# Peptides against a protein of PDB entry 6MBK: the designs that were tried, part 72

Target 1, 240 residues: chain A of PDB entry 6MBK
Amino acid sequence: GFEMVNFKEEGFGLRATRDIKAEELFLWVPRKLLMTVESAKNSVLGPLYSQDRILQAMGNIALAFHLLCERASPNSFWQPYIQTLPSEYDTPLYFEEDEVRYLQSTQAIHDVFSQYKNTARQYAYFYKVIQTHPHANKLPLKDSFTYEDYRWAVSSVMTRQNQIPTEDGSRVTLALIPLWDMCNHTNGLITTGYNLEDDRCECVALQDFRAGEQIYIFYGTRSNAEFVIHSGFFFDNNSH

## One batch from the design tools (peptide)

Design b1_p29_2_s2 (made by RFdiffusion4, then SolubleMPNN; from b1_p29_2, 14 letters changed)
Fold by OpenDDE base, seed 5:
Parts: sequence; structure tokens; C-alpha cells
Structure b1_p29_2_s2 (fold): chain B 240 residues (1-240), chain A 29 residues (1-29)
Amino acid sequence: as target 1 above (240 residues)
Amino acid sequence: SVMDEIEEILSEADEELVKELTAFLYKLE
């Protein structure tokens, strides 16, 4: 039904290999293919996760570290997915001085500063953890954990995280969804969901696509290239 | 709260490193 294609301007995307009709279920991703907090716990990160309060409390940070560990693992199952991720993002963490200066006149500046500060603090904390914690010794990050790595992972999660149900459907958790991120965003109806019975993410076509056409889906209010200030990686200063 | 706990943990982070990473922001203040 589709193939992965590197589009010159848009990066990696999906192209229809056949005609797809509107409302057709054309894409599904089983839970076993997702990068989740659970897969993080079951990975080389698991021992550290079990002993680090922040990783336990913040699933998005757990995903960020999971992403970094898998990126550093040549034999990772998720290498094909990770290789499709941008090397840089249009997130506040990548703003240059001029961009930040531009935002000084806006209400967003406070959030930008907060995000930078919190991310820096998180990095500083985890840098020490990786250097000193016994369970960090086996992490592929042990010898190389830079701020650039961390901001990349954080930005990846910020722009690509999805809420999915837990296996029992009782709670929501976070996941990175391979192939899902490759569908370029369009405005329209939300046609994405999770099928608990089949334990998979499901996407139905928003419109008819012809063979050879790029497939677009609607993720809601998020965009991989959108300015993202609300990510859950930072605390609002008002929560004191 | 969980968030308060995290904030407390993060407050102990290396201030020098944090300052280094955020130095360019302070130039704008």
C-alpha cells in the first residue's frame, strides 16, 4: 500500500504504491514496533530506569533516553526508524540568538527560557548520573553523552511523541510510532487512533490517494516542523 | 507532588554546567 521515500524538500515520507480510498485503513503499526516507556524498561536502559526517579516519573524523558540508547546501538531494531529522524528540529532548543531575540517581544520568551533552563538542568543531572551510576556503565551513552545528543532526543520526543493506551487500556502512555512520523501532516479530520483489540495504531486515509502520490495524515495540533513550546519537558514557573 | 520532587532533584544539578549551556540566553537579558 505504501513505500518510504525521501522527498527532496520534505525529507522522508510515505508514497502510495496503489490507489488508496478515503477512510481506508491503509497503515497500522503494532505495539511491538513502537518505542514506548515499556520498551525502554525492557531495554539496556531498564536497570537505570528502575533506580532513577526522573526516568520513572517522566515518560517523555525515558523515551528520550531510550531513543539515544537505540541510536547508539548498531543492531537496534529501531535503526531504520531512527535514521529517518531529522538531525535538527525547529524547536526552541535549536533557536539561535537572533531567533530568541525576536521572541523577546512576545509572550513566548518566558516559555523558551524555561525550556532551555529545564533542558540544561536535565542534561546536567543525567550527565552526572551516566558518569556515576552503576547501571549506566552498560549504556551505549556512557562514553559519549553530549548536550547536543540530549537536546536532539528531547526535541525528537517533543515533536513526535504520541499518546497511546496501555496494553490493558486502563491508562495512557507515550510512544514513538515508526512510519507514523513519515506521513506528512495536513489539515483535516483526525483519522488516527489505536485499536486495542488488535493492539495497534491505525491510520485511515483522509482522502483518496493515487498510486505514486505522497500520503498525508493529520496528527492534530502537532507538527514535526512546528514551533513547539508545550512539551511536558519543562515546568511552568507558576507551579511554585 | 511528583513535579516538586523532580524540581528538587534537578535543583541539585551542576549549576556551572547549566550556566554554560544557557550562557547565550543570559546575554539577552
Scores: peptide ipSAE 0.406, ipTM 0.909, DockQ to the pose 0.722; fails the geometry check
Fold by OpenDDE base, seed 3:
Structure b1_p29_2_s2 (fold): chain B 240 residues (1-240), chain A 29 residues (1-29)
Amino acid sequence: as target 1 above (240 residues)
Amino acid sequence: SVMDEIEEILSEADEELVKELTAFLYKLE
């Protein structure tokens, strides 16, 4: 009932190919198609993950590295999804000096500085890990791991990460959901959930869409800016 | 600019350079 379209100025999104009714389950994504902490563990990143306490403690960083490894892999299953991701983001990590100075007049400046500081520390730590750790030798990013790469991956995860249950439903983990990110955020409500019985993410339309219309979704009460600021990559033990 | 200097530090970042970067960040406060 939908197709991927590159919208002008809006980037990639979903367009309805037929009329979609409110309360219709129009989109579902099985776990096997998701980029998850588990898929990171089962990838080329797995050996390093198993020996790095920060990757183990911070699922969002694990996803960021998973994203970078898969982006650098021409035969990655997720290449079609990764190619739809923006090259830049409106996250604090991409703010110019004048934008940061403007924010000094607001309370948001403290969160911005925290993001810069933490991301810088994480990069510095992992740069050393990638250069020295034996299990990093097989990573496709071994010889090309820049701050630009890292802030892109962090920003991608920061803006797109979702909480999902583990396969047994006992815990919560993190995932990037292909096609899900393409439903641009609007004030329109969408019921998002995980169906454990079918082991899939499910999206139910809370409004009607006509054939040819762009499909929009809404994730919660926070603005995109507030969500990005508060999603964070913060961990008390990440003081490297 | 301060941002250019931060990016330069980050491109060569290690544990010692994080301290220098932190100092630059506090200058923005």
Scores: peptide ipSAE 0.024, ipTM 0.567, DockQ to the pose 0.203; fails the geometry check
Fold by OpenDDE base, seed 1:
Structure b1_p29_2_s2 (fold): chain B 240 residues (1-240), chain A 29 residues (1-29)
Amino acid sequence: as target 1 above (240 residues)
Amino acid sequence: SVMDEIEEILSEADEELVKELTAFLYKLE
């Protein structure tokens, strides 16, 4: 019912291959296809995860490392998805000096500085972990773990992470959803959700689409170009 | 709290590396 297309102005997106009706369930992604904290635990990252408190406490960081490990793995199941991700983002972590200077006149500057500083601290910590921890020796990123890699992964997760239920439905966890991220979003009612019975993400059409039209969905307030301040990758110093 | 624990762990990170990565921010401050 759809195909992936690289749109010139919007990047990768989905195009309808047939007529789709409003409210039609046209796209679903089973849990087994998702990049989750659970899949991170079950990956080459698992042994390190089991011994690192930060990875255990911060699922978003676990996803970032999972993404980096899979990117570095040529045989990764998620390579097709990873290849659709942008090489850079419009997040504060990519702001240049001039952009930061411009933001100094805004209330957002404190959050920008906080995010940048915390991300730098996280990188510094994990750089040491990767160099010294025995379980890090098996990671494909051991010899190639730069700040640029980390900020890319963090920004990827920051802009694309989804909350989904755990397998037992008792808690929420984080996931990157292949194909989901390729749908450009529009304003409207949330037409995406998780079906626990079928253990899958589900998306219904916001409107009628004709064959050949680009499909737009609403999966939350997120964009590759969205200014994300509160991503959970940094701690507000105001908690003192 | 868990957050305090994480902050404590991160406080031990390489300060020189952090300063290097954030150097341009300090120039703006």
Scores: peptide ipSAE 0.403, ipTM 0.908, DockQ to the pose 0.733; fails the geometry check
Fold by OpenDDE base, seed 4:
Structure b1_p29_2_s2 (fold): chain B 240 residues (1-240), chain A 29 residues (1-29)
Amino acid sequence: as target 1 above (240 residues)
Amino acid sequence: SVMDEIEEILSEADEELVKELTAFLYKLE
């Protein structure tokens, strides 16, 4: 009922190939297609994950590293998805000096500084881990782990992460959802959920769409250009 | 707490590298 299209102004998106009615379940993504903390544990990153406390404690960082590992893997199942991701984001981590100066007069400056500092510390820590840890030797990013790589991955996760249930439904975990990110979003009602019985993400149409129209959804207040100050990569007590 | 543990781990990161990556922020303070 839809196709992927590269729209000139909005980039990649989905276009309806038939009429879709409001509240119609038109898109679902099974767990097996998701990039999750679980899939990270089951990937080449798994051995390192099992021995690194930060990866274990911070699922978003684990997901960021999973994204980097898969990006660096030519045969990764998720290559088609990863290739659709922006090369840069409008997150604070990409602000130029002048942009940061504009924020000095705002209350956001403290959070921006904290985000920069914490991200830098995380990178410095993991750079050493990747260089020295035995289980890091097999990672495809062993010789190509830059700060730019890390901030990209962090920003990707920051802007695109979703909460989903674990396989057993006992807890929540984090996921990047292929195809989901291809739906450009609009403000409105959240039209997304997870069906545990069928073990899939589900999206219902926010409105009627005619054949040939771009499909818009609402999966939370987030975008590639969203000003995200706080997204779980740092804590208030871990300030600049 | 978990946060304290993470902070402790990260506090041992390469300070020189962190300073390099955040140098432009320090000059703005």
Scores: peptide ipSAE 0.401, ipTM 0.905, DockQ to the pose 0.742

Design b1_p29_2_s3 (made by RFdiffusion4, then SolubleMPNN; from b1_p29_2, 12 letters changed)
Fold by OpenDDE base, seed 5:
Structure b1_p29_2_s3 (fold): chain B 240 residues (1-240), chain A 29 residues (1-29)
Amino acid sequence: as target 1 above (240 residues)
Amino acid sequence: SVKEEIEEILASADQELVEELTAFLKKLE
């Protein structure tokens, strides 16, 4: 009931190919299509993951590296999804001087500074890991791991990460959800959930969409414009 | 704690890289 479209202003998005009714389950994404901590562990990153304490303790960083590895892999299953991701984000890591100076008059400035410093430290650590760790030799990013890469991956995860249940439903984990992100550019009204029985993310339309209309999903406070500086990369709510 | 462990790991990160990457921030402090 939808197709991928590259909209001029919003970038890649979904357009309805038929009328979609409110409360209709129109979109679902099976777990096997998600980029998860588990898929990271099962990827070329797996051996390094098994040896690195930070990757193990911080699922969002694991996702960031998973994203980088898959981006650098021409035959990655997720290439079509990755190609839809923005090259830049409206996160503190991308703020220009004027934006940061503006924030100096706000309480947010301390969080911005913290994010910069923490991200820099993380990069510095992983740069060394990638250069020296034996299990990093097989990573496609081995010879190309820049701060820009890390900044992009962190920002991608920060803005797009979703909480989903583990396969057994015993706890929550993190996932990037293809197609989901393409609906995350406005305050459109669509409810989301996870169906454990069918092991899939499900999206239910909260409004009618006509054929040819762009489909939007409401993510609450989450958007490409990230004003929530603490997104789990700083242990505030990061138990992953 | 896990937090403390990670902080200790990151504290040992390459200071040169950290300084390079935070150069933009420093001029704003």
Scores: peptide ipSAE 0.189, ipTM 0.751, DockQ to the pose 0.716; fails the geometry check
Fold by OpenDDE base, seed 2:
Structure b1_p29_2_s3 (fold): chain B 240 residues (1-240), chain A 29 residues (1-29)
Amino acid sequence: as target 1 above (240 residues)
Amino acid sequence: SVKEEIEEILASADQELVEELTAFLKKLE
């Protein structure tokens, strides 16, 4: 029903290989394929996670480190997904000088400043943790953890994180959803949901797509830029 | 101020972060 395509300017996306009708369930992703806080806890990051208050408190940061660990692991199950991720993002952490100057005339500048400060503090904190914590010795990023790495990871999570239910449905948690990211950043009439009975993410088309058309998912009333600006990584004491 | 906070972070940062935050500070001028 669809194929992965590297679109110019937009990066990797999904293209319909057949006509897809409105209200058709055309894509689903089982929980076992998701990068989640739980999968982070069950990975090489688990021992450090269990002892670090920030990782425990901030699921998005846990996902960022999970992403970095898996990227650094040649045999990672998620390598095919990770390889589809952009190397850079249109997020505040990547804004050019002219973009920041333009934003100085807007209220958004305060959010940008907050993101820069918080991200820098988080990096400094975790750099120290990675250098000194015993459980960090097992991490594949032990000898290669740069600000660029961290900026990339948090931006990846910021732009691609999804809320899903826990396995028991009692709470919500965060997940990166393979294949899903390829639909998410464009305005399309696709509804995202989670089916607890089948334990999977489900994507339903709200419009018809013709064979050969790119598949887009609608993310609500906020523009992508506005969503990214307001999805910053905040913690009361980032530097510890 | 934002500048003072960044300078404090820079004092404990690696070279790459220093370069990135220095570049950011220039954007604020």
Scores: peptide ipSAE 0.026, ipTM 0.600, DockQ to the pose 0.171
Fold by OpenDDE base, seed 1:
Structure b1_p29_2_s3 (fold): chain B 240 residues (1-240), chain A 29 residues (1-29)
Amino acid sequence: as target 1 above (240 residues)
Amino acid sequence: SVKEEIEEILASADQELVEELTAFLKKLE
């Protein structure tokens, strides 16, 4: 009922190949296809994860590293998804000096600075970990881990992470959802849910779509490059 | 500038920073 298309401004998205009615379940993604904290633990990152407290405590960082490891792996199952991700984001971590100056008089400036500082500190920490930890030798990013890599991964997760239930439904965890991001170009209420019985993400159409139309799963327009301030990547009282 | 600050953090990003972050994590336990 849909096809992947590279749209000019929005990048990769989904286009309807048939008429889709409002409230129709047109897209579902099984858990096994998701990039999750669990899949990170089960990957080459697993041994390091099991010994690093930050990775264990911060699922979003675990996803960021998982994303980097899989990107560096030519045979990764998620390569088709990763290739759809933008190379840059309109997040604070990519703001130029002039953009920061523009925000100087706004309340957002504090959060911007916080993101820069915290991300830099996290990078520094993990750079040291990658250089010194025995289990880091197996990581495909061992010899190539730059701040640019890290800010990209963090921004990717920041803009695309989803909350989903754990397998037993007892807790909430984080996931990157292939195909989902291509519909997730609008801001608004997610009318999408998780079906625990079938163990899959489910997306229903918010409106009617005709064959040939781009599919959006949110009300409004969500840009791939969104000014997102997500506190989940940062400790509130992180020291300098 | 923000860039200069990041560069400074990265330049000093060694064992000291790791220890600081580790200490912070301990407070959260």
Scores: peptide ipSAE 0.017, ipTM 0.511, DockQ to the pose 0.075
Fold by OpenDDE base, seed 3:
Structure b1_p29_2_s3 (fold): chain B 240 residues (1-240), chain A 29 residues (1-29)
Amino acid sequence: as target 1 above (240 residues)
Amino acid sequence: SVKEEIEEILASADQELVEELTAFLKKLE
């Protein structure tokens, strides 16, 4: 067993309530608890999704908007999960001046600039959509959609999105996984295992944990360049 | 250039985006 704890330095995490052995299945998350492109389509965002080509083409952006809509909904099922998310991230969109200057000596700088450009253009595009599209009228974002909101949502998805199979197992889709993020540091690599028979994400312990220890499924930190590479939010046709 | 594109966005963006992108441009100085 485990419990969610707010650790001083790491923020929200999981602590073992009993001894856990290496390779033991200790955590699973059923599909019904996941934030997915499918759940986005089935939410208040669904009507807009059905009419917007960018949302349809980019599942990660759909997740970002799903995250924002649910955050803005006091009665959202995912409020407990959303409240565990950081307020800011170590993604390029939050880089300090020294970090940008350091990257100027690397090839990654071009990708950083591209990410800033694309994110800004995406925001501008969707701001217009939210203001003008009829299906946006019922969104909780209608009267409050800021760049800060979008930057946060994009960065949340960038760092936390996972590939999972569709319900029928025919293809892959994207998901945010409650509790799963709690086993890793903010800048850590998050892995996903999925059991189709039981229709759930599954996590096995990487090592033995004693009762009272923090649980980690951490495989390594991502470099700044890796954050850029794995962003997935690059879309050239975001000016219309 | 990226700078020119950002400046174009700044001309029409909301206040928060303007502030953020202005801060970013400053990092390039």
Scores: peptide ipSAE 0.020, ipTM 0.552, DockQ to the pose 0.163

Design b1_p29_2_s4 (made by RFdiffusion4, then SolubleMPNN; from b1_p29_2, 13 letters changed)
Fold by OpenDDE base, seed 5:
Structure b1_p29_2_s4 (fold): chain B 240 residues (1-240), chain A 29 residues (1-29)
Amino acid sequence: as target 1 above (240 residues)
Amino acid sequence: SIEEEIEELLSEADQELVDELTKFLKELE
């Protein structure tokens, strides 16, 4: 077993409550617990989703709005997960002047500027949508949709989105995975996957953990800051 | 294309708001 713990400097994480062996399936998350594009469609966001082309075309933006709606809903099923999310991120959207200046001499600067511009444009677009669209009236964020909110949600999804199969396994979709994100990152072999038969995300232990030790998992390249810079919220990057 | 459609939709966004939100970066150019 494991328990959620607030670690110093690292924020929320998972701690083993028993000895866990390498390659042991110790963590699984059923589809029904995931925040997905499908759950977004089935939420209060659904009516707006059905009428907005950008939400339909960009699953990551749909997840961002889903996250914002659920965050603004005190009785949301995902409140325990959402409360574990950082209040800010190391994504380009949060870069300060010194950080941007440091990147000015690098090829990454173009991507940073593009990400900022696109995010700003998206916000401006959706600000108008939320203010004017009839189906936005039911959204809990109707009266409080700020750029800071959007930046946070975008960054949350950007850093935490996962590709999972659809229920029939025919396609790939996007999901935020509770508990999954509570494991801090480490380098190593990929030990995460999706079990279609049991319809769940599965994580096997990368190494032995003793009772009381923090559990780490490997997310692959998504844990790399460079990957975050390049991923963004662009049409061609929607699946990343 | 879907990309073109999205771009068209985003092009209709309030440019003043976009400019305000991107002001910080523009000052660094």
Scores: peptide ipSAE 0.440, ipTM 0.917, DockQ to the pose 0.779
Fold by OpenDDE base, seed 2:
Structure b1_p29_2_s4 (fold): chain B 240 residues (1-240), chain A 29 residues (1-29)
Amino acid sequence: as target 1 above (240 residues)
Amino acid sequence: SIEEEIEELLSEADQELVDELTKFLKELE
């Protein structure tokens, strides 16, 4: 009932191929297709994950590294998804000088500064880890781990992460959901409806869509930048 | 706490690299 389309201004998104009615279940994504903390643990990142306390404690950072490892792997299952991701984001980490100066007059400046500082510190830490830790030797990013890579991955996760239940349903974990984020990221609102019985993410249409219309899952009043600033990514303010 | 542990680990990061990456903020202060 939908197709992936590269829209000129908005980037990749979903377009209806038929009429979709409000409240219709039109999109579902099984767990096996998701990039999760679990899939990170089961990937080439697994050995390092098992030895690094920050990766263990912060699932969002684990996802960021998982994303980087898979991006650097030509044969990654998730290459088609990763290729749909923007090369840069409307997040504080990408703000230009003028944008930051504008925000200096607002309360948001504190969050911006925090994100810059924390991201820099995290990068410095993991740069050292990747250079020195034995379990980092097999990572595809071993010889190419730049700050630009890290801020991209962090921003990708920060803008697209979803909470889903663990396999046993006892806890929540984090996931990147292929195709799903194409419907949400325009408004910065990332919400996952999960069906535990079928072990899949499910999305229902919030409104009627006609064939040929772009599909939006959520309609928000805040910009992506504002949402990201307030949502947080880091441990001290991770409300996502 | 986990937060304290993370902070401790991050405090050991390469200060030179951190300074380089945060230079943009310093210029705006």
Scores: peptide ipSAE 0.072, ipTM 0.648, DockQ to the pose 0.722
Fold by OpenDDE base, seed 3:
Structure b1_p29_2_s4 (fold): chain B 240 residues (1-240), chain A 29 residues (1-29)
Amino acid sequence: as target 1 above (240 residues)
Amino acid sequence: SIEEEIEELLSEADQELVDELTKFLKELE
């Protein structure tokens, strides 16, 4: 009941090919199509993952590297999805001087600075890892790992990561969900409904859509401060 | 803790790279 379309100004999204009614289940994405921490572990990144404590401890960073590895792989299953992702984001990591100066009068500025600093430190750490670790030699990003790459991947995950159950439902893991983010087109985390019986993400229409209309599933707004709070790429003020 | 372990690992990062990437922030502080 939908098709992928590149909309002006908004980028890739979903358009209804038929009338869709409110509360109708119109989209589902099986686990096998998701980019997850598990798929990262099972990829070319797996050997490095098994030996790097940060990748093991921070699933969102693991997803960022998974995304970079798959982007650099011409035959990646996820190439069609990755190509739909923005080249840049309206996130703190992309703020220009005027935007940052505007926020200096707010409490959000401290979080922005922390995000920049932590991202820079992470990049520096992983740059060294990629250059020196034996299991990094076979990574497709071995000879091309820039801050721009890392910033992009981090921002992609920050804006698009979802919590989903593990296969056995015993715990929560992280995933990027193809097609799902096209429905939301919002800044921040995507609301996910997961059906464990069918092992799939499920999306229901919040309103009626006519054939030819763009599909949106989330109308909420997030401030820059709210975005930073939900990034998860650095530890908050709570000790862990 | 995991946080302490991560901080230790990150402390070993190339300081020059960190400084370069945080230059923009320093100019605004």
Scores: peptide ipSAE 0.097, ipTM 0.668, DockQ to the pose 0.782
Fold by OpenDDE base, seed 1:
Structure b1_p29_2_s4 (fold): chain B 240 residues (1-240), chain A 29 residues (1-29)
Amino acid sequence: as target 1 above (240 residues)
Amino acid sequence: SIEEEIEELLSEADQELVDELTKFLKELE
């Protein structure tokens, strides 16, 4: 009922190939297609994950590394998804000097500095881990792990991470959702959810769409800048 | 706590590298 299209103004999005009615379940993504903490554990990153406390404790960082490993893998199942991701983001980690100076007059500046500092510390930590840990030797990013890579991956996860239930439904975990991210979004009521019985993400149409129209969905607030300050990649108690 | 454990681990990171990466922020402070 839809196709992926690269819209010049909006970037990648979905276009209806048929008429879609409001409230129609038109899009679903099975768990097996998601990039999750679990898929990270089951990847080449798994051995390192099992021995690194930060990867274990911070699922978002695990996803960031999973994303980097898959990006560096030409035959990755997620290559089509990864290729749709922006090369840069409007997150605090990408703020230019003038933007930071502008924010100095705001209460957000402390969080921006904290996020930047903590991200730098994380990179420095993992740079050493990747260079020295035995289980890092087989990682495709070993010889090309730059701060820019880490910044990109972190920002990708910050802006695109979703909470989904674990397989048994007992807890929540983090996931990047292909196709979901390929939809441009609009404001409104959330029309997305997770179906545990079928083990899939589900999206119902917010409105009627005609064949040939771009499909817009609402899966929560997604922003590159305004809503990424408290992304969970840093702790509030960390000073800048 | 987990936060304390992570902070301890991060404290082992190369401070010179961190300083380099955060240099522009320090200059703006």
Scores: peptide ipSAE 0.442, ipTM 0.916, DockQ to the pose 0.784

